# Designs tried in a protein design run: peptides against a protein of PDB entry 4GXB. Part 41

Target 1, 277 residues: chain A of PDB entry 4GXB
Amino acid sequence: VPTEEVSLEVLLSNGQKVLVNVLTSDQTEDVLEAVAAKLDLPDDLIGYFSLFLVREKEDGAFSFVRKLQEFELPYVSVTSLRSQEYKIVLRKSYWDSAYDDDVMENRVGLNLLYAQTVSDIERGWILVTKEQHRQLKSLQEKVSKKEFLRLAQTLRHYGYLRFDACVADFPEKDCPVVVSAGNSELSLQLRLPGQQLREGSFRVTRMRCWRVTSSVPLPSGSTSSPGRGRGEVRLELAFEYLMSKDRLQWVTITSPQAIMMSICLQSMVDELMVKKS

## One batch from the design tools (peptide; aimed at target 1 C209)

Design b2_p20_5 (made by RFdiffusion4)
Pose (drawn by RFdiffusion4):
Structure b2_p20_5 (pose): chain A 263 residues (1-190, 198-221, 229-277), chain P 20 residues (1-20)
Amino acid sequence: VPTEEVSLEVLLSNGQKVLVNVLTSDQTEDVLEAVAAKLDLPDDLIGYFSLFLVREKEDGAFSFVRKLQEFELPYVSVTSLRSQEYKIVLRKSYWDSAYDDDVMENRVGLNLLYAQTVSDIERGWILVTKEQHRQLKSLQEKVSKKEFLRLAQTLRHYGYLRFDACVADFPEKDCPVVVSAGNSELSLQLREGSFRVTRMRCWRVTSSVPLPSGGRGEVRLELAFEYLMSKDRLQWVTITSPQAIMMSICLQSMVDELMVKKS
Amino acid sequence: LSFSWEEIAERENTDLEVLH
């Protein structure tokens, strides 16, 4: 892509706009640093956040497509799709909530975690009852951002990434499920199954050839993971999802974080 | 139950594979 200065909108998890001037040839880290500079996020906290390509739904929710890799050009990644429904999003990119402590030591880092947690609750990524949700919106007005986040860290599925509803062959073939990734596991809500990353020997991402539109082709995508169900018993679990690649990215990210910790 | 840390570090995953 010829080098040219452009304006790029990067959204926070709640949809707040962050406008940055970047080059069409800037890579993911360059764009991330420009967003951090605009928000006054310290350099030493940039590594706790990443940029994601998402599809914004009619209701404003985001369906995560992929985390942008180091070699990618974010302006090109989003513009090449030729659709205003696709957005670049900044979100925390670690899994263990112990790292929230490092981020919350800074006012901007705390503000970012607070904003995405509020949105996570509003969009049902964090699981609460109708009554609890009522209480939370109230506590939100009455408590500091820090106190609100400490409470939110104890809520069900805090720190998880939720995927569009899809199907899986667990427990039975073609079961409708909601899949979320977090806390070193995949959660399948059918009833529920919890599949630990440390019990996955491997996973595979498969696709059908592109098919005519039922002007965009369609592809059947699957993410299958080989799971240690019991001693010396491995069983494949298959999820059929247009977000199979994002799920694979999350599994790799969670495995990588476990290994960094182990080291 | 879990795999060893060595096995986890050396696990092999299949990236996107197009089936014909």

Design b2_p20_5_s1 (made by RFdiffusion4, then SolubleMPNN; from b2_p20_5, 7 letters changed)
Fold by OpenDDE base, seed 3:
Structure b2_p20_5_s1 (fold): chain B 277 residues (1-277), chain A 20 residues (1-20)
Amino acid sequence: as target 1 above (277 residues)
Amino acid sequence: LSFSWEELANRVNIPLQVLF
């Protein structure tokens, strides 16, 4: 791709557009710095955020595809897909809510966390009771961003990334599940026939290993999931989990977001290692 | 894409039982 100056659109979690002038040859960090400068985010806070490739759904929700890597050229990465559904999104890239304290000390950082949190609540990524929702709305009306975040930090799945509905082989084969990643775990929400909503928590520290695999369905294979076109690549995230003392069991999630799930797991491990160092 | 705590433990020279 020839090096040219281009206008690149980067979205916040709430869909707010940030337009930056960059070179087509600018790498992920260069683009991130340009976005930070546009927002007046200080340099020392840039590391708390990352750029993500997402697919915008019809309802305006974002399906996360992957985190942009350091060597990537964001303009090329998004435009090469040749679809207007694909967007670049700025989001916080840490898991421990303790790091919110560092980000919240700055007005711009506070605003970014606030906007993300509001969006996550509105999209149902953060789970709230009716009373909590009322309290949050009251704080939002008062524009009390710090108090809003402090309350939000106590909520179920605060800081989690929610994935599109998919399938797992646990607790039974072909179980429809909603996966969320956060707090050093994968949360699998499922509803079996005649049962209440159940949540399985899979801590990354109890995953001995994991892998992402891709397969092409055989034309004659009856197990074509109805929503996948004939011949679409099937992605799976499989992890070996310590279910109990000395009992390992494989769990497999079938999802087009398996890569993104693995990126989340890796980033959780990386953060845990930083805390241990 | 894959990950193993065993591989990580070896790479960072930390016993596996401390990580996993």
Scores: peptide ipSAE 0.402, ipTM 0.877, DockQ to the pose 0.062
OpenDDE base, seeds 1, 2, 4, 5: peptide ipSAE 0.014, 0.327, 0.086, 0.199; ipTM 0.476, 0.861, 0.694, 0.775; seeds 1, 2 fail the geometry check

Design b2_p20_5_s2 (made by RFdiffusion4, then SolubleMPNN; from b2_p20_5, 7 letters changed)
Fold by OpenDDE base, seed 5:
Structure b2_p20_5_s2 (fold): chain B 277 residues (1-277), chain A 20 residues (1-20)
Amino acid sequence: as target 1 above (277 residues)
Amino acid sequence: LEFSWEELANRVNTPLTVLE
């Protein structure tokens, strides 16, 4: 793609559009800096955010595809897909809520976290009780952003990324699950026939290894997997998990978002390593 | 895409939490 000035749209979690003028040759960091400048986010807070490639669903929800890498050209990455459903989204890119303290000290940072959190709650990514929801709404009405975030930080799956419904081979083969990544874990929510909703927690610190694989499915008479279209490549995330002492077991998640899941896992590991250094 | 915690642990001398 020839180098030229273009207008690039970057969305916040709440769907707010940020238009930036960039070069087609600008790398991810360049675009991120442009977005930060547009929002008046200080330079020292840029590192707490990343650009993500997402697919916007019909209902406006975002299905995260992957984090844009440093060497990528966001304009090219999104436009090469030749579909308007793909968007670039700005989102915080850390897992430990302790880092919120740094971001919240700045008005713009606070607003970004607030908007993201509100959106995550509205989308059901953060799990809330009726009472908690009432409290959050009250704080939102008062426009008490700091208090809102402080309460939100205590909620289940705060800071998690929720994936589209998919399939896992645990606890049973072909088990429908909803996977969420956060707090150094993959959370698998599932409901087996005749059972209550269950959540399985797979801590990254107990994963010996993981891998993403792709395969071409054999022709079948019907699409059996959620999110998989006809002729689409089947992606799987498999990880070997320490179930108990000296007992390793492979768990495989079949999902079009397997790549994104692996990116989350790697990111969580990276953050843990930073904390331990 | 592949990751090995064991390999990482060995490299950075940071074992799995269960091993700590």
Scores: peptide ipSAE 0.366, ipTM 0.858, DockQ to the pose 0.057
OpenDDE base, seeds 1, 2, 3, 4: peptide ipSAE 0.333, 0.270, 0.298, 0.042; ipTM 0.846, 0.797, 0.782, 0.631

Design b2_p20_5_s3 (made by RFdiffusion4, then SolubleMPNN; from b2_p20_5, 6 letters changed)
Fold by OpenDDE base, seed 2:
Structure b2_p20_5_s3 (fold): chain B 277 residues (1-277), chain A 20 residues (1-20)
Amino acid sequence: as target 1 above (277 residues)
Amino acid sequence: LEFSWEELANRVNTGLEVLE
């Protein structure tokens, strides 16, 4: 793509549009800086956020595809897909809620976290009780952003990224699950026939390794994955998990978001390594 | 861990060819 000045749309978690003028040749960091400047986000807080490629679903929800890498050209990455459903989204890119303290010190940072958190609650990514919901709504009505966030930080799956419903081979083959990544874990929510909702936790520290694979299902294969036609590329995230002492077991998640899941895993590991150093 | 960031990046790039 020739180097040209273009207007690029970047969305916040709540769907708010941020328009930035960039070059088609600008890399991810350049675009991120442009977005930060547009929002008046201080330079020292830029590192707490990342740009993500997402697919906007029919209901307006975002399905995260991947984090844009440093060497990428965001304009090219999004436009090359030739579909208006793909968007670039700004979101916080850390997991430990302790980092919220740094971000919340700035008005713009506070607003970004607030907007993201409100959206995550509305989307059901953060799990709330009726009472908690009432409290959150009250704080929202009062526009008490700091208090809202402090309460939200205590909620189940705060800071998690929730993926679209998919399939795993755990605890049973072809088990429908909802995967969420956060707090150095993958949370798998599932309901087996005749059973209550269950949640399995897979801590990244107990993952010996993981891999993403792509394959084309055989026509004769029972591709029971809802919404995927025969011949579509199947993405899988497989990780080898330490179930107990000296007992490793492979767990495989079949999802079009397998890449994003792996990115989350690596990101969580990286953050843990930073904290340990 | 099986993957470095660089390795992951390479794999992601390979996977993107399928998604594009």
Scores: peptide ipSAE 0.063, ipTM 0.540, DockQ to the pose 0.092
OpenDDE base, seeds 1, 3, 4, 5: peptide ipSAE 0.016, 0.023, 0.026, 0.020; ipTM 0.537, 0.592, 0.588, 0.580; seeds 1, 4, 5 fail the geometry check

Design b2_p20_5_s4 (made by RFdiffusion4, then SolubleMPNN; from b2_p20_5, 7 letters changed)
Fold by OpenDDE base, seed 2:
Structure b2_p20_5_s4 (fold): chain B 277 residues (1-277), chain A 20 residues (1-20)
Amino acid sequence: as target 1 above (277 residues)
Amino acid sequence: LEFSWEELSNRVNTPLEVLT
């Protein structure tokens, strides 16, 4: 692609549009810096955020596809898909809420975290009780962003990424699940017939290994599940988990977001390693 | 530490429609 000046749209978690003038040859960091400059985010806070490729759903929700890598050209990465559904989103890129303290010291950082957190609650990524929801709304009405975030930090799945409904082979084959990543774990939420909603937590520290695989299902004469056409690529995330002492078990998640899940796993592991160094 | 399930209750914003 020839080097040209272009206007690139980057979205915040709440759907707010940030337009930046960049070169088509600008790498992810260059674009991130341009977004930061546009928002008046200090340079020392840029590292707490990343650019993500997402697919905007009909309801305006974002399905995270992957994190943009350092060597990528965001303009090319998004435009090459030739669909307006694909967007670039700015989101915080750390997991430990302790890092919120650094970001919240700056007005722009505070606003970004606040907007993201409000959106995550509205979308049901962060789980709240009736009382908690009331308290959050009260704080939102008062525009008390710091207090809002402090309360939010205590909530179930604060800082998690929630994925689209998918399928796992655990606890049963072809089990519908909602997967979330955060707090150094994958959370699987499910409701089996006749049972209550439950969550299983898979800590990354108890994962021996994980892998992503892609396959093309063979045309079976039977209509595959109504939502996937014949011949569509099937992505799976499989991880081997220490279920108990000396008991390893494979868990496989079938999801178009398997790549994003693996990115989250690696990112969580990397952050843990940084904390230990 | 052993894997266990936790029952979730009293949540108001969990999109459960996709799980049923």
Scores: peptide ipSAE 0.406, ipTM 0.860, DockQ to the pose 0.050
OpenDDE base, seeds 1, 3, 4, 5: peptide ipSAE 0.399, 0.394, 0.401, 0.396; ipTM 0.854, 0.856, 0.856, 0.855

Design b2_p20_6 (made by RFdiffusion4)
Pose (drawn by RFdiffusion4):
Structure b2_p20_6 (pose): chain A 263 residues (1-190, 198-221, 229-277), chain P 20 residues (1-20)
Amino acid sequence: VPTEEVSLEVLLSNGQKVLVNVLTSDQTEDVLEAVAAKLDLPDDLIGYFSLFLVREKEDGAFSFVRKLQEFELPYVSVTSLRSQEYKIVLRKSYWDSAYDDDVMENRVGLNLLYAQTVSDIERGWILVTKEQHRQLKSLQEKVSKKEFLRLAQTLRHYGYLRFDACVADFPEKDCPVVVSAGNSELSLQLREGSFRVTRMRCWRVTSSVPLPSGGRGEVRLELAFEYLMSKDRLQWVTITSPQAIMMSICLQSMVDELMVKKS
Amino acid sequence: SSETLFTINDDGSVTVESSS
């Protein structure tokens, strides 16, 4: 891509706009640093956040497509799709909530965690009852951002990433499920199954050839993981999802974080 | 069509093999 200065909108998890001037040839880290500079996020906290390509739904919710890799050009990644529904999003990119402590030591870092947690509750990524949700919106007005986040860290599925509804062959073939990734596991809500990353020997992403539109082709995508169900018993679990690659990226990210910790 | 396999090694690293 010829080098040229352009304006790029990067959204926070709640949809707040962050406008940055970047080059068409800037890579992911360059764009991330420009967003951090605009938000006044310290350099030493940039590594706790990443940029994601998402599809914004009609209701404003985001369906995560992929975390942008180091070699990617974010302006090109989003513009090449030729659709205003696709957006670049900044979101925390670690899994263990112990790292929230490092981020919350800074006002901007705290504000970012607060903003995405509020959105996570509003969009049902964090699981609360109707009554609890009522209480939370109230506590939100009455408590500091820090206090609100400490409470949110104890809520069901805090720190998880939720995927569009899809199907899986667990427990039975073609079961409708909601899959979420977090806390070193995949959660399948059918009843529920919890599949620990440490019990996955491997996982595979498969795709059908592109098919004519039922002007975009369609592809059947699957994410299958080989799971240690019990001693010396491995069983494949298959999820059919257009977001199979994002799920694979989350599994890799969670495995990588576990290994960094182990080291 | 494509297939990408991620295998966890003994040291916990991940080997990736892809085909199309």

Design b2_p20_6_s1 (made by RFdiffusion4, then SolubleMPNN; from b2_p20_6, 9 letters changed)
Fold by OpenDDE base, seed 2:
Structure b2_p20_6_s1 (fold): chain B 277 residues (1-277), chain A 20 residues (1-20)
Amino acid sequence: as target 1 above (277 residues)
Amino acid sequence: GSVTVYTRQEDGSIKVESSS
């Protein structure tokens, strides 16, 4: 691809647009630096954020596809998809809320975390009670960003990435689930017919291994759900989990976001390794 | 189809193996 100067749109979690002038040959870090510069984010805070490829849904929600890799060319990656639904999103890329303290020391960092957190709450990624919601709204009205974040940090699924509804084989086959990644776990929320909402927590430290499988289903003559066109790639994330002492069990999640889930697992493990060093 | 396997090592690191 010839090197050309282009305008690239990068979105914040709340949908705010950041336009940056970059080269088509700029790698992910180059683009991230450009975004940081545009936002006036200090260089020492750039490492707390990453660029993600997402698909914007009709309701404006983001379906995370993957994290952009270091060697990747973000402009090429997003434009090659030839769909306006695909966007590049800047989001914090750490899991431990302790790192918020570093980011919050800077005005721009604080604003980014605040905007992300507000969005995550609005989208239902962070779970709140009615009372908590009232408190958060009050703080939001006061524009007390630090206090807002401090309260948010205590909330269920703070810092989690929520995925689109998908299917798992746990606790039984073909269970509709909502998966969220955060706090070194995968949270699987499910509601079986006639039952209350249940949550399964799968800590990454208890995962022996995981795998991402890409397959093309054979056209089974059975009326597959009308939405999956013939030849669509099926992605699965399977992990071998230590359910109890010396009891390993495979759990399989079927999701177009299986790659992103795996990236989250890798990222969570990496962060844990850094903490142990 | 392709499979990428992530295996925890003794040191806690992840070994990545891919097969097509």
Scores: peptide ipSAE 0.527, ipTM 0.939, DockQ to the pose 0.809
OpenDDE base, seeds 1, 3, 4, 5: peptide ipSAE 0.348, 0.518, 0.048, 0.285; ipTM 0.876, 0.937, 0.606, 0.831

Design b2_p20_6_s2 (made by RFdiffusion4, then SolubleMPNN; from b2_p20_6, 10 letters changed)
Fold by OpenDDE base, seed 2:
Structure b2_p20_6_s2 (fold): chain B 277 residues (1-277), chain A 20 residues (1-20)
Amino acid sequence: as target 1 above (277 residues)
Amino acid sequence: GSVTVYTRQEDGSILVTSSS
């Protein structure tokens, strides 16, 4: 692709559009810096955020596809998909809420975290009780962003990424689940027929290994999943989990977002390593 | 198909291996 100046749209978690003028040859960091400059985010806070490729759903929600890698050209990565549903999103890229303190010290950083958190709550990524919701709304009406975030930090699944409904083989085969990644874990929420909502927590520290498998399933008869055309790639994330002492068990999640889940796992591990050093 | 495997090392780091 020849080097040309182009206008690139980057979205915040809440759908706010940030238009930046970049070169088609600009790599992920270049684009990220351009976005930061546009937002007036200080250079020392850029590292707390990343660019993600997402698919915008009909309801406006984002299905995270993957994190853009350092060597990628965001303009090419998004435009090559030939679909307007794919977007580039700016989101915080750390898991430990302690890092919020660094980001919140800056007005722009605070605004970004606030907007993201509001969106995450509105989309149900962060779980809230009725009373908590009332408190959050009150703080939102007052535009008390710091207090809003402090309250939000205490909420269930704060800082988690929520994935689209998918299927897992745990606790039993073909269980519909909603996976969320955060706090160094994968949370699997499921409701079996006639049962209460259940949540399984899988801590990354208890994962011996994981794998992402890409395959093209053979055409099966009438059991083909609606919307899956012939030749559609099937992605699975499987991890070997230490259920108890000396007891390893594989858990497999079938999801188009398996790659993103794996990226989250790697990211969580990386952060733990940084904190350990 | 392809498989990418992430294996925890003794130091806690992840070794990544891929096959196609």
Scores: peptide ipSAE 0.549, ipTM 0.942, DockQ to the pose 0.820
OpenDDE base, seeds 1, 3, 4, 5: peptide ipSAE 0.547, 0.547, 0.548, 0.547; ipTM 0.941, 0.941, 0.941, 0.942

Design b2_p20_6_s3 (made by RFdiffusion4, then SolubleMPNN; from b2_p20_6, 9 letters changed)
Fold by OpenDDE base, seed 4:
Structure b2_p20_6_s3 (fold): chain B 277 residues (1-277), chain A 20 residues (1-20)
Amino acid sequence: as target 1 above (277 residues)
Amino acid sequence: GSVTVYTIQEDGSIAVSSSS
């Protein structure tokens, strides 16, 4: 691709559009810096955010595809897909809410976290009771952003990334689940027939390894993915988990977002490593 | 198909291997 100046649209979590003028040859960090400059985000806070490739659903929700890597060219990455449903989104890229303190100290950082948190609540990524919802709405009405975030930080699945409904082989074969990543875990929410909502928590500290598998199911194969046509790529995330002492078990998630799930695992492990060093 | 395996090492680092 020839080097040209282009206008690139980057979305915030709330759908706010940030237009930046960049070169087609600008790498992820260059684009991120351009977005930061446009928002007046200080340089020392840029590292708390990342650019993500997402697919915008009909309801305006984002299905996260992957994090843009350092070597990538965001303009090329998004335009090469030849579909307007794909967008670039700015989102915080750390897991420990303690880092919110650093970001919230700045007005722009505060606004970004606030917008993200409001969106996450509206989309059901953060779980709230009726009373908590009332309190949050009151704070939102008053535009009390700091107080809003402090309350939100105490809520279930604060800081989690929620994935689209998919299928897992745990606790039994072909279970419909909703996976969320955060707080150094994968949370699998499921409702078996006639059962109450259940949540399986899988801490990354108890994972020995994980793998991402790409395959094409055969027409006569028993490994057909529900809802997928013949010849469509099937992605799976499988992790080996320490269920109990000396008992490792594989859990497999079949999802088009398997790559993004793996990226989250990597990111959570890396953050833990930094914190413990 | 392709497989990428991520292994958490003793020092907490991640080893990555891929096959196609």
Scores: peptide ipSAE 0.596, ipTM 0.951, DockQ to the pose 0.792
OpenDDE base, seeds 1, 2, 3, 5: peptide ipSAE 0.586, 0.600, 0.329, 0.417; ipTM 0.948, 0.951, 0.807, 0.910; seed 2 fails the geometry check

Design b2_p20_6_s4 (made by RFdiffusion4, then SolubleMPNN; from b2_p20_6, 8 letters changed)
Fold by OpenDDE base, seed 3:
Structure b2_p20_6_s4 (fold): chain B 277 residues (1-277), chain A 20 residues (1-20)
Amino acid sequence: as target 1 above (277 residues)
Amino acid sequence: ASETVYTIKEDGSIEVKSSS
């Protein structure tokens, strides 16, 4: 793509549009800086956020495809897909809620976290009880952003990314699951017919390795993956997990978001390393 | 089929290997 100035739309988690003028040749960091400048986010807080490629679903929710890499050209990355459903989203890119304290000290940072958190709650990424919901709504009505966030930080799956329903081979083969990544874990939620919701927590600290596999399955009569036609690329995330002492087991998740899940794992591991240093 | 394997080392760092 020839280098030219273009208007690029970047969305916040709540769907708010941020229009930035960038070059088609601007890399991810350049675009991120442009977005930060547009929002008046200080430079020292830019590192707490990242740009993500997402697919906007029919209900307006975002299906995270991947994090934009440093070498990427966001304009090209999004436009090359030739579909209006693909968007670039700004989101916080850390996991430990302790980092919220740094971000919340700034008005813009606070607003970004607030908007994201509200969205995550509304989308059901953060799990709330009825009472908690009431409390959150009250705080939202008062626009008490700090208090809202403090309450939200205590909620189940705060800071998690929720993925689209997919399939795993745990606890049994071809189990429909909802995967969420956060708090240094993958949470696999399973609801089988007639059964209560079950959650498997897979801490990254107990993972030995993981793999992302891309394959084109031969036409098989069993379309096990919702929304996948015959011959479509199949993505899998498999991780080797220490189930118990000296017992490693592979868990495989079949999902179009396998790459994003892997990115989350990488990011969580990296963050843990930073905290240990 | 392509595969990328991420291995967490003892020091917590990640080793990445890709195969096509």
Scores: peptide ipSAE 0.617, ipTM 0.951, DockQ to the pose 0.797
OpenDDE base, seeds 1, 2, 4, 5: peptide ipSAE 0.614, 0.616, 0.615, 0.617; ipTM 0.950, 0.951, 0.951, 0.951

Design b2_p20_7 (made by RFdiffusion4)
Pose (drawn by RFdiffusion4):
Structure b2_p20_7 (pose): chain A 263 residues (1-190, 198-221, 229-277), chain P 20 residues (1-20)
Amino acid sequence: VPTEEVSLEVLLSNGQKVLVNVLTSDQTEDVLEAVAAKLDLPDDLIGYFSLFLVREKEDGAFSFVRKLQEFELPYVSVTSLRSQEYKIVLRKSYWDSAYDDDVMENRVGLNLLYAQTVSDIERGWILVTKEQHRQLKSLQEKVSKKEFLRLAQTLRHYGYLRFDACVADFPEKDCPVVVSAGNSELSLQLREGSFRVTRMRCWRVTSSVPLPSGGRGEVRLELAFEYLMSKDRLQWVTITSPQAIMMSICLQSMVDELMVKKS
Amino acid sequence: HFAGSGTFEEGTWENFLSTL
């Protein structure tokens, strides 16, 4: 791509706009640093956040497509799709909530965690009852951002990433499910199954050839993971999802974080 | 137990981009 200065909108998890001037040839880290500079996020906290490509739904919710890799050009990644429904999103990119402590030591970092947690509750990524949700919106007005976040850290599925509804062959073939990734596991809500990352020997991402539109081709995508169900018993679990690659990225990210910790 | 990793079928990435 010829080098040229452009304006790039990067959204926070709640849809707030962050406008940055970047080059068409800037890579992911360059764009991330420009967003951090605009938000006044310290350099030493940039590593706790990443940029994601998402599809924004009619209701404003985001369906995560992929985390942008180091070699990617974010301006090109989003513009090449030729559709205004695709956006670049900044979101925390770690899994263990112990790292929230490092981020919350800074006002901007705290504000970012607060904003995405409020959105996570509003969009049902964090699981609460109707009554609890009512209480939370109230506590939100009455408590500091820090106090609100400490409470949110104890809520069901805090720190998880939620995927569009899809199907899986667990527990039975073609079961409708909602899959979420977090806390070193995949959660399948059918009833529920919890599949620990440390019990996955491997996972595979498969695709059909592109098929004519039922001007965009369609592809059947699957994410299958080989799971240690019990001693010396491995069983494949298959999820059919257009977001199979994002699920694979989350599994790799969660495995990488476990290994960094182990080291 | 495991430090597993993912694999991709040949052509999965290009096929996926066609859906976007």

